Peptides against a protein of PDB entry 3V4L. Designs and how they scored, part 294

Target 1, 386 residues: chain A of PDB entry 3V4L
Amino acid sequence: GQPLAKDKVALLIGNMSYWEHPKLKAPLVDVYELTNLLRQLDFKVVSLLDLTEYEMCNAVDEFLLLLDKGVYGLLYYAGHGYENFGNSFMVPVDAPNPYRSENCLCVQNILKLMQEKETGLNVFLLDMCRKRNDYDDTIPILDALKVTANIVFGYATCQGAEAFEIQHSGLANGIFMKFLKDRLLEDKKITVLLDEVAEDMGKCHLTKGRQALEIRSSLSEKRALTDPVQGAPCSAEALVRNLQWAKAHELPESMCLKFQCGVHIQLGFAAEFSNVMIIYTSIVHKPPEIIMCDAYVTDFPLDLDIDPKHANKGTPEETGSYLVSKDLPKHCLYTRLSSLQKLKEHLIFTVCLSYQYSGLEDTVEEKQEVNVGKPLIAKLDMHRGL

## One batch from the design tools (peptide; made by RFdiffusion4, then SolubleMPNN)

Design b2_p27_7_s2 (from b2_p27_7, 11 letters changed)
Fold by OpenDDE base, seed 4:
Structure b2_p27_7_s2 (fold): chain B 386 residues (1-386), chain A 27 residues (1-27)
Amino acid sequence: as target 1 above (386 residues)
Amino acid sequence: MEEEEEEQKKLLKELEEGKIELVSTAP
């Protein structure tokens, strides 16, 4: 029979905004496009941008809580990285320069923990550099991996080589994701799919002799990303997993705010990633005596590091939201919350209506406080240890 | 096949023109 997954769970991490290292661009697009493809494959996807070491550890721990016997686990990482002695290290955005293994997440440690969950399939897609870090002389004493015969690594590059992104004035994929996205939906054994991606990448004149996909696998069964999820969650653990994932992806409900002047505002929310939300405001009713009015959002929690200069923009693109802009309502003011993982409390903020009456020169302000609870990933309390 | 070859020729030309850059994800 066709193999069945008990469930399918993916963690996608894209690190770009490094503190002490060169900034990247491709992980934004790559995580977004891969999220949309994996959702079409019935994966429960957690997508996270720009994580610190602590936040990456917590994201991996929460991902491991979603894993169980026969669950398919997929980890994607795009960012800086290195490989020492066959161990792959993902570099957090707060990593020092130079970084060491103690500042980074070891993929083989994550694999060990996934093997303890008795997963049905473990897929690692690593879009990172695989050069040796000469500043890290530590040989991690990794415990021997179990022989589970359900492991696939897709490395964007060969051992000791670099991975590349195409940078231009716009949005672009990394080289790996450029070819992976075209085949990801194919009903093929995952190792066959990745081999076809390797052949397509091998035809790319830009990266010929610079980057080549490496596949490392111990996969005894025909497993595909297209494998159907086994029907209704029969176990208490499967129900808990579904509820936990659903909580982590629940957007605040759209609100209609009514001001004393008779202006009505629609407040809406959109997810760009599991830790990135767009807030948008629109005027849905204006009394005829009010000639101009705008609805600003302000007074955000300090933990979100929101610069007011980047809030309340006339376009999503002016906030740095280039990917979801087509799906957003037009003619709003937009604010991008890019660090929802940092939210310790409820998301409380102020909606400020600024307006002018016909024949009065003075601008009037009315304010309403809004509490939307913990949006998206903030429901997982990734900060419970700080 | 033809569209992929045209896209690759376009990307090569854009690289030669300095409109695109290949950036390593190496730190």
Scores: peptide ipSAE 0.255, ipTM 0.784, DockQ to the pose 0.890
Fold by OpenDDE base, seed 2:
Parts: structure tokens; sequence; C-alpha cells
Structure b2_p27_7_s2 (fold): chain B 386 residues (1-386), chain A 27 residues (1-27)
């Protein structure tokens, strides 16, 4: 019979906005497209952009809580990285220059922890460089991995080689994701699927002799990403996993705010990623005596580092939201909250209505405080250890 | 096959024209 997954869980991390290193662009598109494909494959997907070392550790810990016996676990990472002595290191956005293994997450340590969960399949997709870091002479003494015949690594490049992104005037994928996305939905053993991706990448004239996919597998069974989830969650652990994932993906409900002047504002919310939310405001009713009115959002929690000059934009694209703009209502003011993982408290902010009456020169302001609780990933309290 | 070869020729031409750049994810 076709193998069944007990459940399917994915953690996707895309780091691009490095503090002390060159900025990347591809991880934005790659994480977004991979999220949508894995959702079509019935994965529970947590998608995170621009994590610090501490935030990456917490994201991995929360991912490991979603793993259990017979669950399929997939970790994707796009960003800066290196490989020393066969250990793969993911570089956080706050990593110093130069960085060391102590500033980075070791993938083989994550694999060890996944093997303790008795998972049905462990897939690592590593869209990062595999060059040696000559500033890090640390030989990590990793504990011996258990012999499990359920591990697959897809490396975007060979050992000691670079991975590349195509920088264009627009948004583009990294080289690995460009070919992976075309095959990902195929009902094939995951190693066979990755071999076909390697063949397709091998035809790419841009990266020929510079980047080639490497597959490392112990997978003895015919397991595919298309394998159906075993029926309704019958275990207490499966219910907890489903509830934990649902909490991390719950958007605030849309609100209708009524001001004393008779203006009505629709306040809406959209998820771009598990840690990135768009707030949008629209005027749904305006009295005829009011000639002009705008609804601004302000007074965000300080932990979110919201720059007011990037808030309340006339387009999603002006906020840096290029991927979900087609799914948003038009003729709003848009604000992008890109760091929801940093939120320690409830998301409380002010909606400020500025308006003018016909025949009066002075603008009038009315304000309402809004509490939307903890949106998306902020419900997981990733900061509880600080 | 023909569409893939045309896309590859287009990408090579765009690289030669400086419209696209291959950026390493090595820091």
Amino acid sequence: as target 1 above (386 residues)
Amino acid sequence: MEEEEEEQKKLLKELEEGKIELVSTAP
C-alpha cells in the first residue's frame, strides 16, 4: 500500500536582511513559493523571515514540539551558510562579521533532535553555500547520530561550493528553488524527485560547473512528500500538534470601527508569512459633509521596531510586500509588520482618523485604540527564554 | 526542450547585458 504520514510539518526559514553581511533577495520568494506548494501537499507550514540566532533556536524548538512518531518533518533554509568538517551551519541575521559556529545553528544538531522524535521522514533542503569558514577552526564534537533509514538531505550545492541567486530588477528565485518548485508536487519517492531536480539544474548554463545539487540519503522506504496524512487526528499528541499549528496561523478578525463624526473604517489583516502581517485600513462610509479623510495606524509596541515613515502606504509594494498584493483589497492604507516573533505582549495600536469638513480649513482627529491579541507566530511566545 | 533552450539563451543574454547578476550566498 502507499505509505501514510501520521502528520506532515515543515519549518521554512529565509534570512536576507543581514546586519553585518551582504543582503540577499531570493529567500523572500523561495520561502513564499515553497510555503504554497507544501500547503498543497497537506503540510503544516511555519514560514519565517529574518531571524536572529535566538529566534532561530526558538523556531527550531517549536518545530521539534510539532514532531512525533511517524510525522514527516521538513526543514528548509535559505540564506548565508557554510560547511565545516561535514557540519552545515545556518547563519542568523544578527551574526557578527566574522561569524563562528557559536553564532550559528548546526543542522546536524537539529537532525539529532529530530531522530529522538521517531519521525517517519526527515527532509532537509539547504539553500545555502557549503564553503568552509576559515574564521571558524572549531571542530564540533557531535554525538553519534542514531542509524535511522529515513533521512534525506537536498543541498542546493556541492561540498565546498557556492549557492547562487539571480538578482534581477524584479523578484526571482534562487537557482535551487527555481528547479525544485517545478517538481515538488510530483508523486515520486523524495530521492527520485530530487534526482530529477538535479538533472534539470544540470542543464542550467548559468550555474554549470559552479553549482550542482547534492543528495545525501539513508531513506530505505518509498516515501514521498505526496504521501497522504493518516486520517483524523486520533491521538492526543496529534490534537496538540494541530492546535499549536493553528495558533501560529490565526489572523485577527477584520474589524469595523465607527468614529463620532460618522466615518466607518474597515480594519483588515493578511498573513504574508508566519511572522509577517499586513494591516490595511479602508474608509467604508463617509458622511457627505466630510470632504477628505484618512485612517492611519500608529502607536505600535516598541518591540516591533515599526518605522512610521514605512507605515500607512498607498500600496502594499511601498511597504515591501510584493507577493500578497494581488490578494489584498485595493484603495487602502497598508502597514507591514515584519517581526511578529518579537512581540512579547498583545498587539495594541491606535487607529487615527484625520478628516476635514466642507468649508472648514482645520483638520480634525479622532483616535481609537485597538487590541487584536497575539497574531500568528506571536502566540507561540518564542521569547519566553529571555 | 526548445523552450528550455530559449529560456537559457535569454538568461545568458540578460547576464551578458548586465540585466541579471549571479550573487553568491557566501558571505
Scores: peptide ipSAE 0.254, ipTM 0.783, DockQ to the pose 0.898
Fold by OpenDDE base, seed 3:
Structure b2_p27_7_s2 (fold): chain B 386 residues (1-386), chain A 27 residues (1-27)
Amino acid sequence: as target 1 above (386 residues)
Amino acid sequence: MEEEEEEQKKLLKELEEGKIELVSTAP
């Protein structure tokens, strides 16, 4: 019969804004494009940007809670990384310089934990460098992996080699994602699909002799990312997974705020990633006696580290949001919340209406506090261990 | 095949023109 997945779950991590290391750009677009493709494949996708070591550990733990017998698990990582002694290390944004294995997440440890869940398929897509870290001579004593014939690694580069991104007009794509995205929807065994991606990358004149895809697989069955999910959630565990995923992707409802001056503001929300949300405000009604009117958002929780200089922009792009700008309403003020994983409490903020009456020189302000609960990933309480 | 080769030639030309940059993700 056609192979069935009990469910499909993906964790995508893109680290760019390193504290002590060179900043990257490609992970932004690559995580976004891969998220959209995996959603078309009926994956439950959690997409996260710029995670600390602690936040990465918690994201992996939450991902592992979604895994169960016969579930397809996919982990994608784009960022800095290294490989020592055949072990792959993902580098968090808060990693020191130099970093060591104790500051990083070992992919083979995650694989061990995925094997304990009796998953139907384990896919790792690692868009990172595989150079040796000469500052870390620690040989990790990894426990022996179980012999599960369901593992696939796609490495963006060869052992000891670099991965590259193509930067153009302020955007970037990883070389691996550039070719992977064109094949990812094909109804093929995942190892055959990745082999075709390797052939396509091998034709790339930009990276010829510098980057080549490596496939490492024990996959004995014909499993594809296109394999249908087994029908309606028949198990309590499947219902719990669906509810947990749905919570992590629930946006606040759009609000209509009414001010005493008779101005009406539409407050809206859009998800860029599971931890990145755009807030937008628009004036939907203004009395004719009000000549100037702006609706600012302010007084965000300190845990979100929102710089007021980057808030309330006239375009999504001025906030650093280049991907969802086409789906956003025009003629708003936009604010990007990029660290929703840091939110411990409800998202409470102030909408400040600044306006001027015809024939008065003074600006008037009215304020309303808004509580939108815990948006997106903030519902998972990734901080409950501190 | 022809479209891919044309795209690759375009990317090489854009790289030579400094319109695109190939950046290593090495730290």
Scores: peptide ipSAE 0.278, ipTM 0.789, DockQ to the pose 0.823
Fold by OpenDDE base, seed 1:
Structure b2_p27_7_s2 (fold): chain B 386 residues (1-386), chain A 27 residues (1-27)
Amino acid sequence: as target 1 above (386 residues)
Amino acid sequence: MEEEEEEQKKLLKELEEGKIELVSTAP
């Protein structure tokens, strides 16, 4: 019969906004599109952008808590990376220049921990460079991996080579994701699927002789990403995993705020990623005596690093949100919270209504404080080790 | 196949025209 997954869990990390390194663009689109595809494959997906070393470690630890015997685990990473001595290192956004292995996450260490969970399948999709870092002479003494015969690596490039993204005025995928996305839903053994992706990418004239997909596998069984999840959660651990995932994806409910002047505001929330939320405000009722009114959000927790210059935009795109703008209501003011993993407390902020009465020159302000609890990934307390 | 080849030819032309850039994910 077709293999069954006990459950399917994916962690997707896209690092773009590096402090000391060139900024990337493709990881935004790649993580988003892959999230949507893996959700169609019944994966529980945690999608995270722009993680520090500490935040990446905690994201991996939380991902490992979702893994158990017979669970399919998928780790995707898009960002800067390197490979020394056959060890793959994911580079966090706060990595110094030059970075070392001590500033980075070793994928083989994550694999070791996944093997301890007795997973049904371990898939690593590494959309990063595999060039040697000459600033790091550290040879990691890795403990011997167990022979689990359930491991698949899809490397966006071959050993010692670079991975590329296409930068233009619009949104584009990285080269690997461009070809991976077209096949990811196919009911094929994951190694066969990746081999077809390798053939498609091998026809790409842009990267011919510069980037080639490498597949490394010990997978002895015919396992696919399409393999059905075992039906009802039959264990307490499966229920806990479902609850933990649901907790990490719970949006605040939309609110209707009523001001003393009689203006009503709709406050809404949308998830772009597990750590990225858009707040939007709209005027849903205005008394006729009020000629103009706007509803601004302000006074965010300092941990979120919200620049007021980037808040309260007339379009989602002006906030840097290009992906979910189709699903958002029009004619709002939009604010993008891109660092929900930093939120230590409840998300408390102020809604400020600025308005003008007919025949008065002066603007009036009314304010309401809003507490929406811990949205999305902020419920996992990814900062608990500081 | 034909659409993919046309898209690739378009991307190559856009690269040659400097409208797109191939950026390495190497730091």
Scores: peptide ipSAE 0.282, ipTM 0.803, DockQ to the pose 0.876

Design b2_p27_7_s3 (from b2_p27_7, 13 letters changed)
Fold by OpenDDE base, seed 2:
Structure b2_p27_7_s3 (fold): chain B 386 residues (1-386), chain A 27 residues (1-27)
Amino acid sequence: as target 1 above (386 residues)
Amino acid sequence: DEEKEKEELELLKKLENGEIELVSTAP
């Protein structure tokens, strides 16, 4: 019969906004496009941008809680990285310059923990460089991996080589994702699918002799990303997993705020990623005696590190939201919350209405506090380990 | 095939003209 997955879970991490290293651009588009493709494949996807070392560790721990016997696990990473002694290291955004293995996440350690869950399939897609880090002479003493015939690595590049992104004035994919996205929905064994991606990359004149896909697999069974999820969650563990994922993807409900002046504001929320949310405000009713009015959001929790200069923009693009702008309502003020993983408490903020009456020169302000609880990834309490 | 070859040829021209850059994800 066709193989069945007990469930399908993916963690996607895209690191771009490095503190001490060159900034990247491709991981934004790559994580977004891969999220949409994996959702079409019935994956439960957690998508995270710009994680610190601590936040990456917690994201991996929460991902491992979603894994169980016969579950398909997929880890994708796009960002800076290196390979020492056949161990792959993902570089967090807060990594020092130079960084060492102690500042980074070892993929083979994550694989060990995934093997303890008795997963049905383990897929690693590593869109990072595989050059040696000469500043790190640490030989990780990895415990012997269990012999499981269910592991697939897709490396964006060969051992000791670089992975590249195309930088221009617009948004572009990394080289690996450019080819992977064209094949990802095909009903093929995952190793055969990756071989076809490798052939497509090998034909491209831009990548020829610069970057080549490497596939490392122990996969003995015909497993595909298209394999159907086994029907209704029969186990308590599957119910818990479904509830945990649903909590991490629950948006606040849209609100209609009514001010004393008779202005009505719609407050709406959209997810860009599991840790990135857009807040938008629109005037839905205005009394005729009010000539001008604007609805600003302010007084955010300090843990979110929101610069007021980047809040309340006339377009989503002015906030850095280039991907979801088509799905957002027009004629709003937009604010991007890019660090929801840092939120320890409820998201409480102020909606400030600034307005002017016909024939009065003075601007009037009214304020309402809004509590939307813990949005998206903030429900997982990724900070509970400190 | 022809459309993909044309897109690749345009990307190569943009690279040669300095309109695009290949940036390594190595630090």
Scores: peptide ipSAE 0.282, ipTM 0.818, DockQ to the pose 0.845
Fold by OpenDDE base, seed 1:
Structure b2_p27_7_s3 (fold): chain B 386 residues (1-386), chain A 27 residues (1-27)
Amino acid sequence: as target 1 above (386 residues)
Amino acid sequence: DEEKEKEELELLKKLENGEIELVSTAP
């Protein structure tokens, strides 16, 4: 019969906004598109952008809590990375220059922990360089991996080679995701699917002789990403997993704020990623005596590092949100919260209405505090341990 | 196939013209 997954869980990490390293662009698009594809494949997807070392460790720990016997686990990483002695290291955004293994996450350590969960399939999709880091002479003593025969690595590039993104004025995928996305929904054994992706990438004149997909597999069974999830959650662990995932993806409900002047504001929320939310405000009712009015969001928690210069934009794109703009209402002011993993407390902020009456030169302000609780990934308390 | 090959050829031309760059994800 077709193999069944007990459940399917994916962690997608895209690191772009490095502190001490060149900024990337492709991970934004790659994580977003892969999230949408994996959701069509009935994966529970946690999608995270721009994680520090500590935040990456916690994201991996929370991901491992979602894994259990017969669960399919997929880890995708896009960002800076290196490979020393056959060990793959994902580079956090706060990594120093130069970085070492102590500043990075070892994929083989994550694999060890996934094997302890008795997973049905372990897929690693590593969209990073595999060049040696000559500043890291550490030979990691890795514990011997169990023979689970359920491991697949898709490397965006060959051992010792670089992975590339296409930088232009628009949004573009990384080279690996450009080819992977076209085949990811195919009902094929994951190693066959990746082999076809490798053939497609190998035909590409852009990457020929520069980047080639490498597949490393111990997968003895015909497992596919299309394999159906076993029906109703039959175990307490499956219920906990479903609840934990649901918490990490719960948006605040849209609110209608009423001001004393009689202006009504719609406050809405949209998820771009598990740690990235857009707040939007719109004037839904204005008394005729008010000639102009705008609704600004302000006074965000300091932990979110919200620059007021990037808040309250007339378009989602001006906030750096290019992906979800089609699903957002028009004629709003938009604010992008890109670091929800940093939120320790409830998201409390102020909605400030600035308005002018007909025949008065002075602007009037009214303020209302809003508490939306812990949105999205902030419910997982990824800070537990500081 | 033909549309993908055309898109690839357009990307190659943009690369040759310096309109796009291949950026390594190696720091």
Scores: peptide ipSAE 0.288, ipTM 0.821, DockQ to the pose 0.843
Fold by OpenDDE base, seed 5:
Structure b2_p27_7_s3 (fold): chain B 386 residues (1-386), chain A 27 residues (1-27)
Amino acid sequence: as target 1 above (386 residues)
Amino acid sequence: DEEKEKEELELLKKLENGEIELVSTAP
């Protein structure tokens, strides 16, 4: 018969905005496109950008809580990385220069924990460099992995080699994602699918002799990313898993604010990633005696580190939101919250209306406080343990 | 696929013209 997954869960991490290392661009597009493809494959996807070491550890712990016997687990990482002694290390955005294994997440440690969950399939897609870090001489004493015959690694590059992104004036994929996205929806054994991606990448004149896909697998069964999920979520564990995933993806409801002057504002919310939300405001009613009015969002929680210079923009693109701009309403002011994982409390902020009456020189201000609770990933309390 | 070959040739031309750059994800 066709193999069945008990459930399908993916964690996607894209690190770009490094503190002490060169900034990347491709992880933004790569995580977004891969999220949309894996959702079409009925994966529960958590997508996270720009995580610290502590935030990455918590994201992996929450991902491991979603794993159980016969569940398909997929981990994707795009960012800086290295490989020492056959161990792959993902580099957090707060990693020092130089970094060591103590500042990084070891993928083989995550694999060990996934094997303890008795998963049906473990897929690692590692879009990072595999050069040795000469500043780290530590040999991780990893406990012996179990022989589970359900492991697939897709490395964007060969052992000891670099992975590359295509930098353009616009948004572009990394080289690995450029080829992976064309094949990912195919009903094939995952190792066969990745081998076809390796062949497509190997034909490309851009990558020839610079980057080549490496596939490492122990997969004894014909497992595919297209494998259907087994039945309705009738188990208590499946209901809990669905509830945990739903919490991480619940947007605030759109609000209609009414000011004393008679102006009405629509406040709306859109998800770009599990930790990235766009707030947008629009004036839906203005009394004729008011000649001009603008609605600004301000007074955000300090934990979000919102620069007011990047808030209240006339376009989503001016906030750094290039991917969801087509799905957003037009003629709004836009604000991008890119660090929702840092939110410890409810998202409380102020909507400030500035307006002018016909025949008055002075601007008038009215303010309303808005509480939208914990949006998206902020519901998981990724700060549990500080 | 003639379209893929055309896209690759266009990307190569952009790389040669300095319109695109291959940047390593090594720090």
Scores: peptide ipSAE 0.282, ipTM 0.821, DockQ to the pose 0.865
Fold by OpenDDE base, seed 4:
Structure b2_p27_7_s3 (fold): chain B 386 residues (1-386), chain A 27 residues (1-27)
Amino acid sequence: as target 1 above (386 residues)
Amino acid sequence: DEEKEKEELELLKKLENGEIELVSTAP
């Protein structure tokens, strides 16, 4: 029969906003597009941007809690990285310059932990450079991996080579995702699918002789990303997994705020990523006596590092949200919260209504505090231990 | 196929013109 997945879970990490290293751009688009494709494949997707070492460790730990016997696990990473002695290291945004293995996440350690979960399939898609880091002289004493014959690595580049992104005035994919996205939905064995992606990358005049996909696999069964999820979760573990994933993806409910002046505001929420949320405000009712009226959000928790200069924009794009702008309501003020993994408390903020009456020169302000609880990934308490 | 070849040719022209750059994800 066709192989069945007990469930399908993906962790996608895109690191771009490095503190001590060159900033990247492609991981934003790559994580977003891959999230949408994997959702069409019935994956439970956690998508995270710009994680510190500690936040990456916690994201991996939470991902491993979603894994169980016969579950398909997919880890995607886009960012800086290196390979020493056949070990792949993902570089967190807070990594020092130079970084070492102690500042980075070893993919083979994650694979070991996935093998302990008796997963049905382990897929690693690594969109990072595979150059040696000469500042890291550590030989990791890795325990021998179990022979599980359910492992696939797709490396965006060859061993010792560089991976590239296309930098231009707009948003673009990395080279790997440019080709991967065209084939990811195909009902093929994952190694065959990746081999076709490698052929496409090898035919392209832009990438020919610059970047080539490497596939490493120990996959004895015909497993595909299209493999159906086994029917209704009958186990307690499957219920827990579904509840844990649902918690990490619950948006705050849209609110209608009523001010004393008779103005009504719609406060709405949209997820860009599991750790990135857009807040938007719109005026849904205004008394005719009020000639000008704006509703802005302020007084955010300090843990979110929100610059007020980037809040309350007339377009999603002015907040740095280019991907979900088509799915947002028009004619709002928009604020992008890009670090929900840092939120230690409930998301409490102020909605301030600024308005002017006809025939009065003075602007009037009314304020309401809003508590939306812990949105999205903030429900997982990924900050526990900071 | 023709539309992909056209897109690739446009990307190559942009690269040659310096309108786009291939940036390594190596630090």
Scores: peptide ipSAE 0.275, ipTM 0.814, DockQ to the pose 0.843

